# Peptides against a protein of PDB entry 6TME: the designs that were tried, part 113

Target 1, 324 residues: chain A of PDB entry 6TME
Amino acid sequence: NRLKRAYIALQAWKKAFYSDPFNTAANWVGPDVCSYKGVFCAPALDDPSVLVVAGIDLNHADIAGYLPPELGLLTDVALFHVNSNRFCGVIPKSLSKLTLMYEFDVSNNRFVGPFPTVALSWPSLKFLDIRYNDFEGKLPPEIFDKDLDAIFLNNNRFESTIPETIGKSTASVVTFAHNKFSGCIPKTIGQMKNLNEIVFIGNNLSGCLPNEIGSLNNVTVFDASSNGFVGSLPSTLSGLANVEQMDFSYNKFTGFVTDNICKLPKLSNFTFSYNFFNGEAQSCVPGSSQEKQFDDTSNCLQNRPNQKSAKECLPVVSRPVDCS
Target 2, 324 residues: chain A of PDB entry 6TME as posed
Amino acid sequence: NRLKRAYIALQAWKKAFYSDPFNTAANWVGPDVCSYKGVFCAPALDDPSVLVVAGIDLNHADIFGYLPPELGLLTDVALFHVNSNRFCGVIPKSLSKLTLMYEFDVSNNRFVGPFPTVALSWPSLKFLDIRYNDFEGKLPPEIFDKDLDAIFLNNNRFESTIPETIGKSTASVVTFAHNKFSGCIPKTIGQMKNLNEIVFIGNNLSGCLPNEIGSLNNVTVFDASSNGFVGSLPSTLSGLANVEQMDFSYNKFTGFVTDNICKLPKLSNFTFSYNFFNGEAQSCVPGSSQEKQFDDTSNCLQNRPNQKSAKECLPVVSRPVDCS

## One batch from the design tools (peptide; made by RFdiffusion4, then SolubleMPNN)

Design b2_p15_5_s4 (from b2_p15_5, 5 letters changed)
Fold by OpenDDE base, seed 2:
Structure b2_p15_5_s4 (fold): chain B 324 residues (1-324), chain A 15 residues (1-15)
Amino acid sequence: as target 1 above (324 residues)
Amino acid sequence: MKEVTSSYTPPPVPR
């Protein structure tokens, strides 16, 4: 009996709670699991006459505890939303039995260990949110081979380079922000055909920006701020026909910020502050447009306020990195 | 019977 298995799983999970401040599991008593708070039942996909546990929603419950292996008995669960809790430990491998998993949200918890590779075993997964945890190590290349619509990885402890397989991703939103990623952005990034938003904020990325970024025709948000990027901005950035928000601040970029980038048709905000740019087109000057906002603070620009000193600029500007 | 909830576009989650 599927509901009996669900009962075993849910009772094991209740036992794994260390703290339940809102008494969310107070009514988790008896065999009627469909009455449990945060447990949602629906007709089974293979037999509409059978009722099964199809979803879990414990968002914002502030529950402290861990995920026991018995959760693998919830084989009919397609939606697993447990964000904003204090769950710790690792994601159980037994969750591989949840073959209907569609949305997996464990964000804003205290999970640790490597990337939860069990997520790679779910054939129907469309949404993955593991942000605001303590996951560490390298990102498995296979994550981008999956047909995901959204990938939230920000605010973790991920290291190593971004996989070359990123170009295979069909995701519209990908966040890498506030991790420990290093190396260059892969040239394959230009192959992300459905990308709307990509965020690299606050990593240890370096090197030149690949020219292939200019192929991201559907991107509306591109944020590469707070990294170690060098060289000039690629001329191919003029191809970002739909970009609205662009941020290159807090890097080591040099060269001239051109009209071609500042006159992008849908550009609303362009921040290139805290770099070593030595020139900008008139169209890039803050206040030059009513429709666009620019920030050129703390560069090596002449006749602009709030720029770096000559002492700071000269060593860098005189030795520009050649990205050719 | 409860309706299954979906949160495809979750808001930012502060930590």
Scores: peptide ipSAE 0.029, ipTM 0.704, DockQ to the pose 0.080
Fold by OpenDDE base, seed 1:
Structure b2_p15_5_s4 (fold): chain B 324 residues (1-324), chain A 15 residues (1-15)
Amino acid sequence: as target 1 above (324 residues)
Amino acid sequence: MKEVTSSYTPPPVPR
């Protein structure tokens, strides 16, 4: 019965294909769905004697089409990987029936519409990858209430502020890059206890960096480049004991880049170029360390190459933003 | 049986 439902779903999906360049679905014929290319069967969790469709892997198939509502019949699917295709439309709400969903990867497609709220309905979801699509609108605050390990949101059309609920996230990796997020980074960010990597690249974020970033002692990658951040770097960044890659380039930061930041013990790359910093410690100077790489290009630094002109610097440096 | 691929840290996918 479960495989029959899967057959109906998969045949409906095949019918929803506009193009299958690699003929991935060529063998999607007949009731033996477990033999279908990209379809993976396993014993059901509730009855090991029953074989069910437990996973879909159509990664890199370049399939054009859409996700039909009949996919909701794949109620035993825990792994859904369809990245690097040309699927369009919206994520069907009928996928709420896939209560075993563990990993959902629809990245690098042509999906549109608001955040797929159906992802919030999956109680066991650990991996969410919706990057490189055209999802738009606000990010639901509830996404960070979920016990996710990874949240990939980059390269979409998300707008509005980053929810304050971010501090509740248990994710080790979160990407916001290349969206339209605005406002400040929430102070609650420091509560992300499992965070290893976070990227804010290429948004419309602004304001001062919260001091609470310094509480992210497990973070190895922190990239806030290409935004509108202002003020000085928080002194509390000295608390980033495990940071390896740090990028604040292409912002409007001012002030002095201190020793306690540049001497972070695990720091391998620190880019703070294209800002308005008016001073840096000797430890921040490119070439000052054999084990660390720095980039101080295009700031307002004295006696450094490739800096902004006095004309560009003076209006900004003379009116520093007080983040206190 | 077929093995389903799983990754928590997939490499960047160019669009």
Scores: peptide ipSAE 0.029, ipTM 0.704, DockQ to the pose 0.070
Fold by OpenDDE base, seed 3:
Structure b2_p15_5_s4 (fold): chain B 324 residues (1-324), chain A 15 residues (1-15)
Amino acid sequence: as target 1 above (324 residues)
Amino acid sequence: MKEVTSSYTPPPVPR
């Protein structure tokens, strides 16, 4: 009996709660699991006459606890949303039995350990949100082989390089922000044909931006701020026909910010502050457009306010990194 | 029946 298994799982989970401030699990009593708060039942896909637990939504419950292995008994769950809790520990490997998993949101918790590789075992997964946790180590390259629509990895402890398999991703939204990623952005990034938003904020990324970024014609948001990027902005950025928000601030970029970037047709906000740019086109000057917002603060620009001192600029500007 | 809401673009979570 599937509901009986669900009962075992949910009761085990209730026992794994250290704190339930809103008494979310107060009604988790008895065999009628479909009446449990945050538990959602639906007809089974393989037998519509059978009712099964198809979803969990405990978002914003502030529950402290862990995920017990018995959760693997929830084999019919397609939606697992438990964000904004205080769950700790690791994601159980037993969740590999949840072969219908479609959306997995464990964001804003206290999970630790390596990337939850169990997520890679779910053939139908479309949405993965593990942001705002303490996941660490390398990002498995296989994550980008999955047909995911969204990948939220931000605010964790992931390190090492971004896998070159990123180019295989069909995701529209990918966030790497606020991790410890290092190295260069892979050149394969240009192959992300469905990408709309990508965020690299606050990592240890370095090197030159790959020219292939310019191939991301569907990108509306590109944020690479707060990294260690060097060199000039690729001229191929003129290919970002749909970019609306672009941020390169807080890097070590040099060179000239060109018209072909600042005149991008859908560009609404372009921030390139806190770099070492030594020139900008008139179209890049803040206030030059009513439709576009620019920030050129703290560069090495002449005749602009709030720029770096010559002492700070000269050592960097005089030795520009050639990315070609 | 209760239904779980799908969200591909969840709002930012303060942390």
Scores: peptide ipSAE 0.029, ipTM 0.691, DockQ to the pose 0.069
Fold by OpenDDE base, seed 4:
Structure b2_p15_5_s4 (fold): chain B 324 residues (1-324), chain A 15 residues (1-15)
Amino acid sequence: as target 1 above (324 residues)
Amino acid sequence: MKEVTSSYTPPPVPR
């Protein structure tokens, strides 16, 4: 009996709670699991006459505890939303049994360990949010082989390079921000055909930006700020026909910021502050447009306010990295 | 029936 299995799972989970400040699980008593707060039932996909637990929503419950292996008994769950709690430990491998998983949100918790590879076992997964946790280690390349719509990885402890498989991703939104990713952005990035928003903020990424970024025609948000990128901005960035927000601040970029970038048709905000740019087109100057906002602060620009000193600029500007 | 909210654009949540 599916509901019986669900009862076992949910009672095991309640037992795994250390603190429930809002008494969310206070009514988690008895066999009628469909009446449980945060538990949602629906007709089973294989038999409409059978009621099953199809979703969990414990968002913002501030519950402290862990996820017990018995959660693997919730085999009909398609939506698992438990963000903004204080769950700790690892994501149980037993969740591989949840083959209908469609949206998995465990963001803003205290989860630890490597990337939850159990997420790779879910064939129908479309939404993955594991941000604001303590996940660590390498990002498995296989994550981008999945047909995901959104991938939120930001604010974790992920290390190593970004997999080259990123180009295979069908996701519209991907966040890498505030991790420890290193190396270059893969050239395959240009193959992300559905990409709208990508955020690399606050990593240890380096090297030149790949020219293939210019192939991201659907990108509206591109943020590569607070990294170690070097060289000039690719001329191919003129291909970002739909970019609205672009941020390259807090890097080690050099060279000239061109009209082709600053005159992008949908561009509303372009921040390239805290680099070593030694020139900019007039169209890039803050205040040059009423419809666009620019920030050129703390570069090596002549006749602009709030620039770096010659002492800071000369060592870098005199040794530009050739990305060609 | 209870409705489960679905969102592909969750707001930023500070830790």
Scores: peptide ipSAE 0.030, ipTM 0.703, DockQ to the pose 0.069

Design b2_p15_6_s1 (from b2_p15_6, 7 letters changed)
Fold by OpenDDE base, seed 4:
Structure b2_p15_6_s1 (fold): chain B 324 residues (1-324), chain A 15 residues (1-15)
Amino acid sequence: as target 1 above (324 residues)
Amino acid sequence: MKEELKKKVEEILNE
């Protein structure tokens, strides 16, 4: 009996709660699991006459606890949303039995350990949100082989390089922000055919920006701020026909910010502050347009306010990195 | 939010 298995799983989970401030699991009593707060039943796909637990929504419940292995008995769950709790420990490997998993949101918790590789076992997964946790180690390359619509990895402890398989991703939104990723952005990034938003904020990324970024013609948000990028901005950025928000601030970029970037047709905000740019086109000057906002603060620009001192600029500007 | 999720679940299960 599927509901009996669900009962075992949910009762094991209730026992794994250390704190339930809103008494969310107060009604988790008895065999009628479909009446449980945050538990959603639906007709089974293989037998419409049978009710199964198809979804969990415990978002914003502030529950402290862990995910017990018995959750693997929830084999009919397609939606698992436990956002904004205080769950700790690791994601159980037993969740590999949840073969119908479609949306998995464990964001804003206290999960630890390596990337939850169990997510790679779900053939129908479309949404993965593991942001605002303490996941660590390498990102498995296979994550980008999944047919995901969105990948939220930000605010974790991931390290090492971004996999070259990123170009295989069909995701419209990908966040890497506030991790410990290092190395270069892979050249394969230009192959992300459905990409609308990508965020690299606050990592240890370095090297030159790949020219292939200019192939991202559907991108509306591109944020590479707070990294260690060097060299000039690629001239191919003129290909970003739909970019609205672009941020390269807090890097080590040098060279000239060109008209072809600042005149991008959909550009509304372009921040390139806190770099070592030594020139900008008139179209890049803050206040030059009423429709566009620019920030050129703390560069090596002549005749602009709030720039770096010659002492700070000279060592970097005199040794430009050639990205060609 | 609960009703929206229920609808999503139903949509997914009916696909």
Scores: peptide ipSAE 0.038, ipTM 0.726, DockQ to the pose 0.039
Fold by OpenDDE base, seed 3:
Structure b2_p15_6_s1 (fold): chain B 324 residues (1-324), chain A 15 residues (1-15)
Amino acid sequence: as target 1 above (324 residues)
Amino acid sequence: MKEELKKKVEEILNE
């Protein structure tokens, strides 16, 4: 019965293919769905004597089409990997029936519409990759209530603010890059106890960096480049004991870049170029360390090469934003 | 139980 439902789902999906350049679904014929290319069966959790469709892997198949609602019949699927295709439309609400969903990767497709809230209905979801699509609108706050290991949102059309619920996230990797997020980074960010990598690149984020960033003692990558952040770097950044890659470039930061930041013990690369910093410690100067790479280009630093003109600097440096 | 299923599926995918 379960395989019959899977057959119905997979045949409906095959019919939803507009193009299959590699003939991936050429063998999707007949009731033996476990023989289908990209379909993987395993013993059911509730009855080991019964085979069920447990995984889909159609990565890199360049398939054009959409996800039909009949995919909701794949109730035993735990792994759904369909990245690097040309699937379009929306994620079907019927996928809420896939209660075993563990890894959901629809990255590098042509999906549109709001955040696929059906992903929030999956109680066991650990991996969510929706990057490189055309998802739009607000990010649901509830995404960070999920016990996810990784959240990939980059290269979409998401707007509005980052939810304050971010502090509840147990994810080790979170990417916001290349969206249209705005507002401040929530102060609750410091509560992300498992965070290793966070990327904010290329958004419309603004305001001061919250001091609570310094509580992210496990973070190895922190990239806030290409935003509208202002003020001085928080002194609490000295708490980033494990940061290796840090990028604040292409913002509107001001003030002095301190020794406490540049001497972070595991810091390998620190880019703070294209800001309005008016001073830096000697430890921040490019070439001052063999173990660390710095970039101070295009700031308001004295006696450094490739800095902004006084005309560009004066209006900003003379009116520093107080983040206190 | 879910982890066991995952492992089995991963094994199949890696073959």
Scores: peptide ipSAE 0.030, ipTM 0.704, DockQ to the pose 0.044
Fold by OpenDDE base, seed 5:
Structure b2_p15_6_s1 (fold): chain B 324 residues (1-324), chain A 15 residues (1-15)
Amino acid sequence: as target 1 above (324 residues)
Amino acid sequence: MKEELKKKVEEILNE
């Protein structure tokens, strides 16, 4: 019965393919769905004597098509990996029936519509990758209430503020890069206990960086480049004891880049170029360390190469944003 | 610039 349902689902999906350049679904014929390329069967969790479709892996198949609602019949699927295809349309709501979903990777496709809220219905979801699509609208705050290890949202069309619930996230990696997120980074960010990597690159984020960023003791990568951030760097950034890669480039930061930031013990790369910093500690100067790389290009620094003109600097530097 | 940023993100995400 379960395999029959899987057959119906997979045949419906095959019919939903517009192009299959590698003939991935060429062997998707007959009732033996476990022999289908990219379909993986395993004993059912509730009955080990029953074989069920437990995983789909169609990564890098360059398949054009859509996800039909009949995929909701794949109720035993725990792994759904279909990245690097040309699937379009929306994620079917019928996937709510896939209650065992553990890893959901639809990255590098052509999916559209709002955030796939069906992902929020999966109680056991640990990995969510929806990057490199055309998802739009608001990010549901409930995404951060889930016990996810990784949240990949980058390269979409999300338009909203970052939810304050971010502080509840247990994810080690969160990517917001290359969206249309706006507003401030929530102060609750400092509560992300397991965070190792967070990327905000290329959004419309603004305001001051919250002091609470300095509480992210486990962060190894912090990239806030290509936004509209203003003010000085928080002094609390000296608390980033494990940061290796830090990028604040292409913002509107002002003030002084302190010794306490540039001397962070694990800091390997610190890029603060293309801002309006008007001073830096000697430890921040590119070439001052053999172990650390710095980029101070295109700021308002004195006696440094490749800086902005006084004409460009004066209007901004003379009107610093107070983040206190 | 956009491509450089994309590449950087890809590098970070692939590590």
Scores: peptide ipSAE 0.009, ipTM 0.411, DockQ to the pose 0.091; fails the geometry check
Fold by OpenDDE base, seed 1:
Structure b2_p15_6_s1 (fold): chain B 324 residues (1-324), chain A 15 residues (1-15)
Amino acid sequence: as target 1 above (324 residues)
Amino acid sequence: MKEELKKKVEEILNE
């Protein structure tokens, strides 16, 4: 009996709670699991006459505990939303049995360990949100081979380089922010055909920006701030016809910020502060447009306020990185 | 079939 298996799983999970401050699981008593708070039932796909546990929503329950292996008995679950809790430990490998998994949100918890590779086993997964945890190590390259609509990885402890497979991603939104990623952005990034938003904020990324970024015609948000990028901005950024928000602040960029970038047709905010740019076009000057906001603070610009000293600028500007 | 389940679950979650 599918509901009996669900009962076993849910009772095991209740037992794995260390704290339930809102008494979310208070009604998790008896065999009628479909009445449990945060448990949602639907007719099974294979037999509409059978009711199954199809969704879990425990968002914002502040529950402390762990995910027991018995959760693998919830084989009919397509939606698993448990964000904003205090769940700890690792994602159980037994969740590989949840073959209908469509949306997996474990964000804002205390999960640890490597990337939960069990997520790669779900053939129908569309949304993966593991942000605001303590996941660590390398990203498996295979994550970008998945037909995901969104990939939220920000605010973890992931390290190493961004996989070259990123170009295979069909995701519209990808967040890498606030991890420990290093190395260059892969040139394959320009192949992300559905990309609307990508965020690299607050990593250890370095090197030159790849020219292929300019191929991201559908990108509306591009944030590479708070990294170690060097060299000039690629001239190909003029190809970002739909970019609205662009942030390159807090890097080590040099060179000239061109009209072709600042005159992008959909650009609303462009922040390039806290770099070593030594020139900007008039169209890049803050206040030059009523429709666009610019920030050129703390660069090496002449005749602009709030710039770095010559002492800070000269060592960097005199040694430009050739990205060609 | 998977999309049908998704819709059903979404409907339930939005109640």
Scores: peptide ipSAE 0.036, ipTM 0.725, DockQ to the pose 0.044

